# Peptides against a protein of PDB entry 7SFY: the designs that were tried, part 28

Target 1, 41 residues: chain A of PDB entry 7SFY
Amino acid sequence: ELFNLESRVEIEKSLTQMEDVLKALQMKLWEAESKLSFATC

## One batch from the design tools (peptide; made by RFdiffusion4, then SolubleMPNN)

Design b2_p14_8_s3 (from b2_p14_8, 11 letters changed)
Fold by OpenDDE base, seed 3:
Structure b2_p14_8_s3 (fold): chain B 41 residues (1-41), chain C 41 residues (1-41), chain A 14 residues (1-14)
Amino acid sequence: as target 1 above (41 residues)
Amino acid sequence: as target 1 above (41 residues)
Amino acid sequence: SLEEKLRELEAQLA
């Protein structure tokens, strides 16, 4: 299998997609933490 | 649904896993680019 | 779940 410009672009697009999902999950974590309730007594 | 310490840890583990996959794909990209052949005449 | 979303992403990138 030969690697060429199209293959590189496709891999880079996949990496960007993963980064976008990662950022979205990080934002979800932030939102969840902002709603975190602490122990009550 | 309540967010707690266990939920945060689970989300952070998932994020770490995604980052590991991302790094692996970046390494695969590096390997592929290292094997890239240019046009010949 | 987050694990399911991760698996879906990995499948799309395979």
Scores: peptide ipSAE 0.076, ipTM 0.542, DockQ to the pose 0.055
Fold by OpenDDE base, seed 2:
Structure b2_p14_8_s3 (fold): chain B 41 residues (1-41), chain C 41 residues (1-41), chain A 14 residues (1-14)
Amino acid sequence: as target 1 above (41 residues)
Amino acid sequence: as target 1 above (41 residues)
Amino acid sequence: SLEEKLRELEAQLA
């Protein structure tokens, strides 16, 4: 495996993209939980 | 969109999976960089 | 490969 600038940039872009998705999902989870309703007596 | 326990669990599982992949990619980046060679004088 | 890992993740999220 030959590492070069192009490879590094590609990996970093992929990481950034995944982090963005992760953050989005975390926000979705928070939003979902914030809207959770409970039955009360 | 109806949030329930099943939905929460599903989202959390997805988040965990993404975190695992993210960590793996970070390790790959580190390994690649660690193998980078430099020309010296 | 890195691409395979990303593809797997995308498939799981789809």
Scores: peptide ipSAE 0.077, ipTM 0.547, DockQ to the pose 0.051
Fold by OpenDDE base, seed 5:
Structure b2_p14_8_s3 (fold): chain B 41 residues (1-41), chain C 41 residues (1-41), chain A 14 residues (1-14)
Amino acid sequence: as target 1 above (41 residues)
Amino acid sequence: as target 1 above (41 residues)
Amino acid sequence: SLEEKLRELEAQLA
């Protein structure tokens, strides 16, 4: 496939989705660590 | 599962993998855009 | 497709 506007939009959409998942995982990690801190204190 | 060191490592591993994929996609986008610019110039 | 691969990754990692 030749690169075109459709391809760019598709890639950008994928990037956005990945960023959302990444943020979700980061939040889960933070919450888990916070929970651990609370439990150990 | 209770949060423990294993869970943290697992989450961090997933985050790393996502970051790598994200960077790869960003590079692909950049290369594609660069290619487009070259082709149109 | 790229989107399909991304979806698979999300399912595995999230």
Scores: peptide ipSAE 0.085, ipTM 0.546, DockQ to the pose 0.056
Fold by OpenDDE base, seed 1:
Structure b2_p14_8_s3 (fold): chain B 41 residues (1-41), chain C 41 residues (1-41), chain A 14 residues (1-14)
Amino acid sequence: as target 1 above (41 residues)
Amino acid sequence: as target 1 above (41 residues)
Amino acid sequence: SLEEKLRELEAQLA
């Protein structure tokens, strides 16, 4: 395994992408919960 | 699209998995940076 | 909470 600047940049890009996905999923979660009724009945 | 409890649970599980991946990538980033030399020369 | 943990992780990346 090679640890250099290119490797760091690649990982950082991946992390940024993951962050974007997480935010999107959080939004979807909020949307889902907002449409969920309080009572199970 | 259906917004219900099952959907919420599924999303939360996905978020948990994403969190684990992010932590792993952060660790890899730290490892990579720790092995990176200060100077470009 | 999960949301707080996620925001904390995202903050570390910012």
Scores: peptide ipSAE 0.085, ipTM 0.563, DockQ to the pose 0.247

Design b2_p14_8_s4 (from b2_p14_8, 11 letters changed)
Fold by OpenDDE base, seed 3:
Parts: structure tokens; C-alpha cells; sequence
Structure b2_p14_8_s4 (fold): chain B 41 residues (1-41), chain C 41 residues (1-41), chain A 14 residues (1-14)
């Protein structure tokens, strides 16, 4: 198949979606770390 | 479940994997665009 | 929401 405007847009949309997932995971990591306690007393 | 070192490492590994996929897709996009012709003569 | 996004990613990569 031949690359064209539609193909480019599709790939860029996919990239955006993956970036959104990455951000969500990073936020989850941040939240988890923020709630983490370094003490067990 | 409780967040700990293992959980953090697991999340970070997942993030790394996703970033690798993102980079691969970006490279594919670059390659496709690089091979694209603006002429049909 | 994270779970939904993960499923979205999985379908995208399939």
C-alpha cells in the first residue's frame, strides 16, 4: 500500500493514543509513589 | 495490594516498552514520509 | 480509565 495523507493521519492518531496511555501510566506511578510510605512503624 | 519496589519496577518496565513502541512507530512514520513522492509524473 | 486505555492500546498494537 501507498503512504498518503490518510496513512499519516492514522499513524499520528495512534501515536497520540499511545502517548495518552503513557501519561496515564506515569500518573498512576506518581500517585502510587506519592502514597508510598517509607516507614513501617 | 500495596505498592512496593517490585510494583514500581514493573510499571517502569511497561513504560519503557511503550516508549520503545512509540519510537518504532515514529521511525516508521519518518521512513514512510521520507519515501513519499510529491510527484506523479 | 487506565484499564480502558490499556485495552485501547492493545487493540491498536494487535
Amino acid sequence: as target 1 above (41 residues)
Amino acid sequence: as target 1 above (41 residues)
Amino acid sequence: ELEKKLKELESLLA
Scores: peptide ipSAE 0.076, ipTM 0.550, DockQ to the pose 0.048
Fold by OpenDDE base, seed 2:
Structure b2_p14_8_s4 (fold): chain B 41 residues (1-41), chain C 41 residues (1-41), chain A 14 residues (1-14)
Amino acid sequence: as target 1 above (41 residues)
Amino acid sequence: as target 1 above (41 residues)
Amino acid sequence: ELEKKLKELESLLA
């Protein structure tokens, strides 16, 4: 495999996208848990 | 949307998978950069 | 959507 500017930029772009998705999922998890209510006596 | 154990586990599983991919990409980037050599005088 | 993006990005490891 040949390393060049294009490949580096592509990987960095992918990393950023993955991080964005990760953050979104973390937020969804937090929101879901925050909305959770319990039946209390 | 209904929060339950199944949905929580699903989100957590997805988060883990995304993190694994993120790590793999980070490693690939590191490997690519580490292999990079320069023509030197 | 999330699964699609994950699979798409995983292909870059190949």
Scores: peptide ipSAE 0.083, ipTM 0.552, DockQ to the pose 0.049
Fold by OpenDDE base, seed 1:
Structure b2_p14_8_s4 (fold): chain B 41 residues (1-41), chain C 41 residues (1-41), chain A 14 residues (1-14)
Amino acid sequence: as target 1 above (41 residues)
Amino acid sequence: as target 1 above (41 residues)
Amino acid sequence: ELEKKLKELESLLA
């Protein structure tokens, strides 16, 4: 394999996209858990 | 939408998987860049 | 938006 600027840029873009997805999922998790109701019986 | 344990577990599993992929990509990037050669002419 | 991002992830992981 050969390192080049195009490869680096592609990887960095992928990383950014994945980080965005991660944050979105984390937010979804937090929101879901924030709506958790406790058993009171 | 409804929060439940199954949903939480599913999200957490997805998050873990994504984090693993992120780390793998970061490593790939580092390895690629570590092999970068400088122009010497 | 989440669904969109998930699809993006799926494309990256494929």
Scores: peptide ipSAE 0.084, ipTM 0.559, DockQ to the pose 0.050
Fold by OpenDDE base, seed 5:
Structure b2_p14_8_s4 (fold): chain B 41 residues (1-41), chain C 41 residues (1-41), chain A 14 residues (1-14)
Amino acid sequence: as target 1 above (41 residues)
Amino acid sequence: as target 1 above (41 residues)
Amino acid sequence: ELEKKLKELESLLA
């Protein structure tokens, strides 16, 4: 497999998409934790 | 779906896994670019 | 949104 401009662009697009998913997961975690309730007596 | 310690740990594990993949892609990009050759006359 | 982006990631890695 030869590396060229198209290959680089493709990999960078993949990186960007993964970063977007990562950010979404981080937001989801924050939202979940913000709603965390604790046991009461 | 209730959020609890187990849920938090699961989400954080997913985040870690995605970060590992992201790092792998970044390394792959670097390796590919480091081997990029240019046309010669 | 998360599901959508996750699906996009899965498609990318497939």
Scores: peptide ipSAE 0.080, ipTM 0.556, DockQ to the pose 0.048

## One batch from the design tools (peptide; made by RFdiffusion4, then SolubleMPNN)

Design b2_p15_1_s1 (from b2_p15_1, 8 letters changed)
Fold by OpenDDE base, seed 2:
Structure b2_p15_1_s1 (fold): chain B 41 residues (1-41), chain C 41 residues (1-41), chain A 15 residues (1-15)
Amino acid sequence: as target 1 above (41 residues)
Amino acid sequence: as target 1 above (41 residues)
Amino acid sequence: SLKEQLKALEERLKK
């Protein structure tokens, strides 16, 4: 492989996309937990 | 959807996987940059 | 590939 500007940009785009998905997952986890209801006696 | 322990664990597993991939991408970027050679005059 | 892994994870999120 030969590193060039295009390669760097592509990797950075992938990183950004990964971070976006990660944030979405984290939000889903938070939302799921926020909707949690507990049985009370 | 009903949030339960299994759901939480599954989401957390996904998050972990995402983080692993993210780290791999970051390492690849670093490695690519580390291999960069510059033309000199 | 990492790209494929990313796509797989995205698909999981959509489910």
Scores: peptide ipSAE 0.074, ipTM 0.532, DockQ to the pose 0.057
Fold by OpenDDE base, seed 5:
Structure b2_p15_1_s1 (fold): chain B 41 residues (1-41), chain C 41 residues (1-41), chain A 15 residues (1-15)
Amino acid sequence: as target 1 above (41 residues)
Amino acid sequence: as target 1 above (41 residues)
Amino acid sequence: SLKEQLKALEERLKK
């Protein structure tokens, strides 16, 4: 395939979308972990 | 939902998978850009 | 879902 401005922009948009999803997952993990309770001696 | 070890592991696996895809996209972008040729005066 | 979004992006990457 030929690399051009359109293709570059498309790839960058995909990257951004993935980064957003990744961040969302990280936030979900953090929130889930924050709800974990521990017992003490 | 209840947070437990299984859920944490699942989320972490998803994160890792997304990171891998992100890296793949970044590599694709780099490779695509490396194929761009320029004219000189 | 996040999983579906990831899957869609993976498919896009393959092309």
Scores: peptide ipSAE 0.078, ipTM 0.537, DockQ to the pose 0.056
Fold by OpenDDE base, seed 1:
Structure b2_p15_1_s1 (fold): chain B 41 residues (1-41), chain C 41 residues (1-41), chain A 15 residues (1-15)
Amino acid sequence: as target 1 above (41 residues)
Amino acid sequence: as target 1 above (41 residues)
Amino acid sequence: SLKEQLKALEERLKK
């Protein structure tokens, strides 16, 4: 395999996309937890 | 939508999986860059 | 979906 500018740009694009998805998941977790209720006596 | 323990566990599992993929991508980028050569005069 | 996006990224990385 040969590394070139195109390959680097593609990998960086994938990394950025994954980071965006990670942030979205973290936000969903936070929102879900904020809606969690506990049973009390 | 209802948040419960099952939902939280599933989201956390997805987050961990994504972080693992991110790390793999970062390693591939590093390895690819280490193999990059420049034309010289 | 987020799950589908994750799977797509994994497949791209494995190539």
Scores: peptide ipSAE 0.078, ipTM 0.536, DockQ to the pose 0.057
Fold by OpenDDE base, seed 3:
Structure b2_p15_1_s1 (fold): chain B 41 residues (1-41), chain C 41 residues (1-41), chain A 15 residues (1-15)
Amino acid sequence: as target 1 above (41 residues)
Amino acid sequence: as target 1 above (41 residues)
Amino acid sequence: SLKEQLKALEERLKK
């Protein structure tokens, strides 16, 4: 396959989408952990 | 939903997988760009 | 789901 502007743009879009999902996962993890509490005496 | 070790591990696995895919995309982009050349006089 | 979105993106990467 040839490298051209179209292919680059498509890769960039995929990267951006992956980063967005990654950030969403990180936020979900943070939220879950922030809600974690332990009963203490 | 409750936060527990299982859920945390699952989120961590998803994060790792996303990061791996992101790295793969970045490598593909690098490879594509590295092959790019322009004819010059 | 995020998992399904990830798998979809992986499939796109393979192409």
Scores: peptide ipSAE 0.076, ipTM 0.533, DockQ to the pose 0.055

Design b2_p15_1_s2 (from b2_p15_1, 9 letters changed)
Fold by OpenDDE base, seed 5:
Structure b2_p15_1_s2 (fold): chain B 41 residues (1-41), chain C 41 residues (1-41), chain A 15 residues (1-15)
Amino acid sequence: as target 1 above (41 residues)
Amino acid sequence: as target 1 above (41 residues)
Amino acid sequence: SLEEQLKQLEERLKA
């Protein structure tokens, strides 16, 4: 494959998109965990 | 939605998977950039 | 869905 500006931009856009999804998942996890209730003795 | 151990594990697995893909993309970018040739005067 | 988004990104990586 040939590396050029277009390909670099494409890869960087993909990275950004993945980062966004990752952050969304992390937020989802945090929210889910925050809703966990515990029993006490 | 109900948060439980199963759901937490599922989310964490998804996060890990995304992290792996992200790292793969980063490596791809690095490799692509490393193959870029330059002309000299 | 997040799962589908991940799948789509993985496909882009393979391309």
Scores: peptide ipSAE 0.097, ipTM 0.547, DockQ to the pose 0.057
Fold by OpenDDE base, seed 1:
Structure b2_p15_1_s2 (fold): chain B 41 residues (1-41), chain C 41 residues (1-41), chain A 15 residues (1-15)
Amino acid sequence: as target 1 above (41 residues)
Amino acid sequence: as target 1 above (41 residues)
Amino acid sequence: SLEEQLKQLEERLKA
């Protein structure tokens, strides 16, 4: 395999995209937990 | 939408999976850069 | 969906 500027840019683009998705998932988890209600007597 | 234990577990599973992929991408970037050669005269 | 996004990223990693 050859590494070049194009390959580096593509990998960095993928990393950034994954970080964005991770942040979105974390926000969804936080929002879901904030809406959690517990059963009471 | 309802948040329950099942939903939380599923989201956490997805987060962990994405973090694993991110780590793999970072390793690939590091390995690719380590193999990079520069043109010389 | 988040699952689809994750799947696409995994496929890009494999390529």
Scores: peptide ipSAE 0.098, ipTM 0.546, DockQ to the pose 0.059
Fold by OpenDDE base, seed 2:
Structure b2_p15_1_s2 (fold): chain B 41 residues (1-41), chain C 41 residues (1-41), chain A 15 residues (1-15)
Amino acid sequence: as target 1 above (41 residues)
Amino acid sequence: as target 1 above (41 residues)
Amino acid sequence: SLEEQLKQLEERLKA
């Protein structure tokens, strides 16, 4: 494989996309936890 | 949707997987850059 | 591929 500017940019785009998805997942987790209601006696 | 322990665990598993892929991408970028050779005059 | 992995993760998020 030959590294070039285009390849680097493409990888960086993938990284950015991954980070976006990761953040979304983290938000989902937080939201799920925030909606958690506890039984009360 | 009802949050429960199973849901939390599943989300956390997804997060872990995302992080693993992200790390792999970062390594690929680093490796690509490390293999970069520059033309010399 | 990395792209496929990303796609799978995105789908997991949506599912």
Scores: peptide ipSAE 0.095, ipTM 0.547, DockQ to the pose 0.058
Fold by OpenDDE base, seed 3:
Structure b2_p15_1_s2 (fold): chain B 41 residues (1-41), chain C 41 residues (1-41), chain A 15 residues (1-15)
Amino acid sequence: as target 1 above (41 residues)
Amino acid sequence: as target 1 above (41 residues)
Amino acid sequence: SLEEQLKQLEERLKA
């Protein structure tokens, strides 16, 4: 497979999307833990 | 939705999997850039 | 779902 600007851009897009999903998961975890903290207070 | 150990574990698993995929993407990008560097030398 | 999104991203990685 060749490396060119198009392929780089595509990889960058994939990385960004993965990071967005990862952040969403982290936020969900935070929310869950936050609710737990509240409930256990 | 309730927060329990099972749900937390599931979220953690998802996070880990996402991180693994992200690392793989980063490695692919690195390899591509490495090959570009070699080719342009 | 997040799992489905992850699966789609994994497939993109394989391509």
Scores: peptide ipSAE 0.096, ipTM 0.546, DockQ to the pose 0.056

Design b2_p15_1_s3 (from b2_p15_1, 10 letters changed)
Fold by OpenDDE base, seed 5:
Parts: sequence; structure tokens; C-alpha cells
Structure b2_p15_1_s3 (fold): chain B 41 residues (1-41), chain C 41 residues (1-41), chain A 15 residues (1-15)
Amino acid sequence: as target 1 above (41 residues)
Amino acid sequence: as target 1 above (41 residues)
Amino acid sequence: SLKEQLDALMSRLKA
């Protein structure tokens, strides 16, 4: 495979997608932990 | 700026690192949600 | 932070 601009663009797109997932996970984690922290039991 | 093998390797390393973070987050999320699911309150 | 780590990685890729 030739690593050119097109390949880089595709990788960056993938990274962006991964970033979105990361952010989503972070949010979910925060939510979960927040709820957990608010648990009185 | 250069799209060569070295650049690709570097990007792949970065992706791997991000993936590791993702996995870690997923695990943490699972843990949090699991604990939350076991909450009785 | 994770955010910082991600940003750093992204920045490195763009460099």
C-alpha cells in the first residue's frame, strides 16, 4: 500500500471517528460515575 | 508533511495508542455501568 | 487527561 495524501486523509477521518467515540465514551463514563457517586446505597 | 513509511508507522503507533485508550475507557465504562447496575438505590 | 492525550496524538498526526 502506498502511503500518500489520500491514505492520510482516510486515516485522519478514522481518527476523527475514534475521537468521537472516545468523547462519547468519556461522557458515558462521566455519567455513569456521576450517577454512581450520587448513589446513596 | 511527508507521507512515507516512517510517517505511516508513526500514525499507526498513534492509532494503537488511541485504541488502547479506547479500550481502557470501554473497560472503565463497563466497570462503572456494572457497579451502577448493581446499585440497589 | 485523556482529552489532552487525544489532542496530543491528533496534533502529532497533523505535524
Scores: peptide ipSAE 0.085, ipTM 0.467, DockQ to the pose 0.044
Fold by OpenDDE base, seed 3:
Structure b2_p15_1_s3 (fold): chain B 41 residues (1-41), chain C 41 residues (1-41), chain A 15 residues (1-15)
Amino acid sequence: as target 1 above (41 residues)
Amino acid sequence: as target 1 above (41 residues)
Amino acid sequence: SLKEQLDALMSRLKA
């Protein structure tokens, strides 16, 4: 596609969405792992 | 969902994919912008 | 879900 202002804006929006989801996933992973318990005697 | 090893691995895979795409998009954006010319006299 | 959001984004970006 022809790169123009509209294209740039669309890409930036997608990047922002991905970053938001990435951060959310990282937080979920951290929380889940933090609650994980191990077998103990 | 119940968090277990499988869940963790799946989340980590998704995170890796997102990071890869994010980097690719950032590179594409940089390249496109670098080739952009401006009107000059 | 987060996975659904990821899949949707990936599909849109690759289209």
Scores: peptide ipSAE 0.097, ipTM 0.529, DockQ to the pose 0.054
Fold by OpenDDE base, seed 1:
Structure b2_p15_1_s3 (fold): chain B 41 residues (1-41), chain C 41 residues (1-41), chain A 15 residues (1-15)
Amino acid sequence: as target 1 above (41 residues)
Amino acid sequence: as target 1 above (41 residues)
Amino acid sequence: SLKEQLDALMSRLKA
């Protein structure tokens, strides 16, 4: 395929979208861990 | 939902999978940019 | 869901 400004913008757009999902997953992991409770005596 | 080892492993597995895709996209961007040529005189 | 978003992104990349 031909690489041009349109293709570059498309790839960068996909990267940004995936970074947003990664950040959301990281935040959900933090949220779950911060709410974790343990059985105590 | 209950947070346990199974849920934590599932989230971490998803994070790893997304990081792999991000790396693949970054490599494809580099590959495309490294092959970029310009109209020259 | 986050899983659906991930699957959609991976499908778009691999297609």
Scores: peptide ipSAE 0.095, ipTM 0.530, DockQ to the pose 0.054
Fold by OpenDDE base, seed 2:
Structure b2_p15_1_s3 (fold): chain B 41 residues (1-41), chain C 41 residues (1-41), chain A 15 residues (1-15)
Amino acid sequence: as target 1 above (41 residues)
Amino acid sequence: as target 1 above (41 residues)
Amino acid sequence: SLKEQLDALMSRLKA
């Protein structure tokens, strides 16, 4: 396990990518819940 | 796209899983950086 | 898909 600038940058890129996916999932959850409707009849 | 309890639970499970992975990545970054040493001679 | 993206990222982390 050699830590260098390349390794750090790669980890940070992965973190950023995962955070973006997390945001997308959170938005999907919000959108799904906002679209939920119940039978009112 | 049918939103129901199952869908919501699945999305939340995915969110939790991703958050756990994010934490793991953050820890790896911290550990890697903490182990980094410089030539001091 | 989001699931595929997650799986890919997890695989990269474990590699």
Scores: peptide ipSAE 0.096, ipTM 0.537, DockQ to the pose 0.057

Design b2_p15_1_s4 (from b2_p15_1, 9 letters changed)
Fold by OpenDDE base, seed 3:
Structure b2_p15_1_s4 (fold): chain B 41 residues (1-41), chain C 41 residues (1-41), chain A 15 residues (1-15)
Amino acid sequence: as target 1 above (41 residues)
Amino acid sequence: as target 1 above (41 residues)
Amino acid sequence: SLKEQLEALQKRLKA
């Protein structure tokens, strides 16, 4: 296949999806670390 | 710029970098959640 | 550029 406008749009959609996943993981990481940090006994 | 092989290679490099960051965050998330899960009092 | 946007995202995520 030639790299054309259709191919670029498809790749850009993938990049956007990866950005969303990265942000979600960052938020979950913060939550997990916060719970660990505030653990009390 | 035209949508050509050079542009595709550049975008693919960016995708690879995002994948590496995603994997690193996943590993750190697992570690944080594991420490929380195995917390003992 | 896409490269600059990616680098900015990486910095935010690693901070």
Scores: peptide ipSAE 0.075, ipTM 0.453, DockQ to the pose 0.059
Fold by OpenDDE base, seed 1:
Structure b2_p15_1_s4 (fold): chain B 41 residues (1-41), chain C 41 residues (1-41), chain A 15 residues (1-15)
Amino acid sequence: as target 1 above (41 residues)
Amino acid sequence: as target 1 above (41 residues)
Amino acid sequence: SLKEQLEALQKRLKA
């Protein structure tokens, strides 16, 4: 495979997008757990 | 939305998978840059 | 969805 500036930029874009989605998932988990209620006896 | 244990487990699975892919992308970038050669005059 | 975004990213990496 040949590496060039265009390939580098594309990989960096993918990395950034994945980091954004990862943060979004973490926030969703936090929000969901904050709303969780437990059964009471 | 209702949060339950199944939803939590699914979100955590997605987080783990995204972290794995993120690491793979970082490794690919490193490898690609290691193979990059520059024009010489 | 988040799942679709993850799948799309995986597809891009493996393409």
Scores: peptide ipSAE 0.100, ipTM 0.552, DockQ to the pose 0.058
Fold by OpenDDE base, seed 5:
Structure b2_p15_1_s4 (fold): chain B 41 residues (1-41), chain C 41 residues (1-41), chain A 15 residues (1-15)
Amino acid sequence: as target 1 above (41 residues)
Amino acid sequence: as target 1 above (41 residues)
Amino acid sequence: SLKEQLEALQKRLKA
């Protein structure tokens, strides 16, 4: 494989998709944490 | 599903995995770009 | 699912 403009665009698209998923996971974590309740004395 | 400590750990593990893949993609992009050559006059 | 998305992205990276 030789690097060309198309391959660059492909990788950058993958990066963007990964970032989107990462953000979604972070948001899901936040939501889960916000729903956490604790037993109290 | 109720959020508990185990679920938190699960999500955090997923986040870490995503971050690792993201970094791998960034490195691959850098490598590809470093291999790019141009025709010169 | 998030898991499937991750796996798909990993496949793209390895290809």
Scores: peptide ipSAE 0.098, ipTM 0.549, DockQ to the pose 0.058
Fold by OpenDDE base, seed 2:
Structure b2_p15_1_s4 (fold): chain B 41 residues (1-41), chain C 41 residues (1-41), chain A 15 residues (1-15)
Amino acid sequence: as target 1 above (41 residues)
Amino acid sequence: as target 1 above (41 residues)
Amino acid sequence: SLKEQLEALQKRLKA
């Protein structure tokens, strides 16, 4: 396939979307860990 | 929902998978751009 | 879901 402006833009859009999802997952992990309570005796 | 080891592992797996896809997209972008030929007069 | 979003993005990448 040929490289063109449209292709580049689409790839960049996908990259941005992936980064957004990645950040969302990282936030979910942080939230989950932050809510972790340690059992105390 | 409760945080547990399984949940953490699953989230980390998802994060890793996202990072892999992100890297693949970045490589695709690089490859596309590297194949770009400049019109010469 | 995030899982579905990931799968959708993977599909776009392979297209």
Scores: peptide ipSAE 0.099, ipTM 0.549, DockQ to the pose 0.057

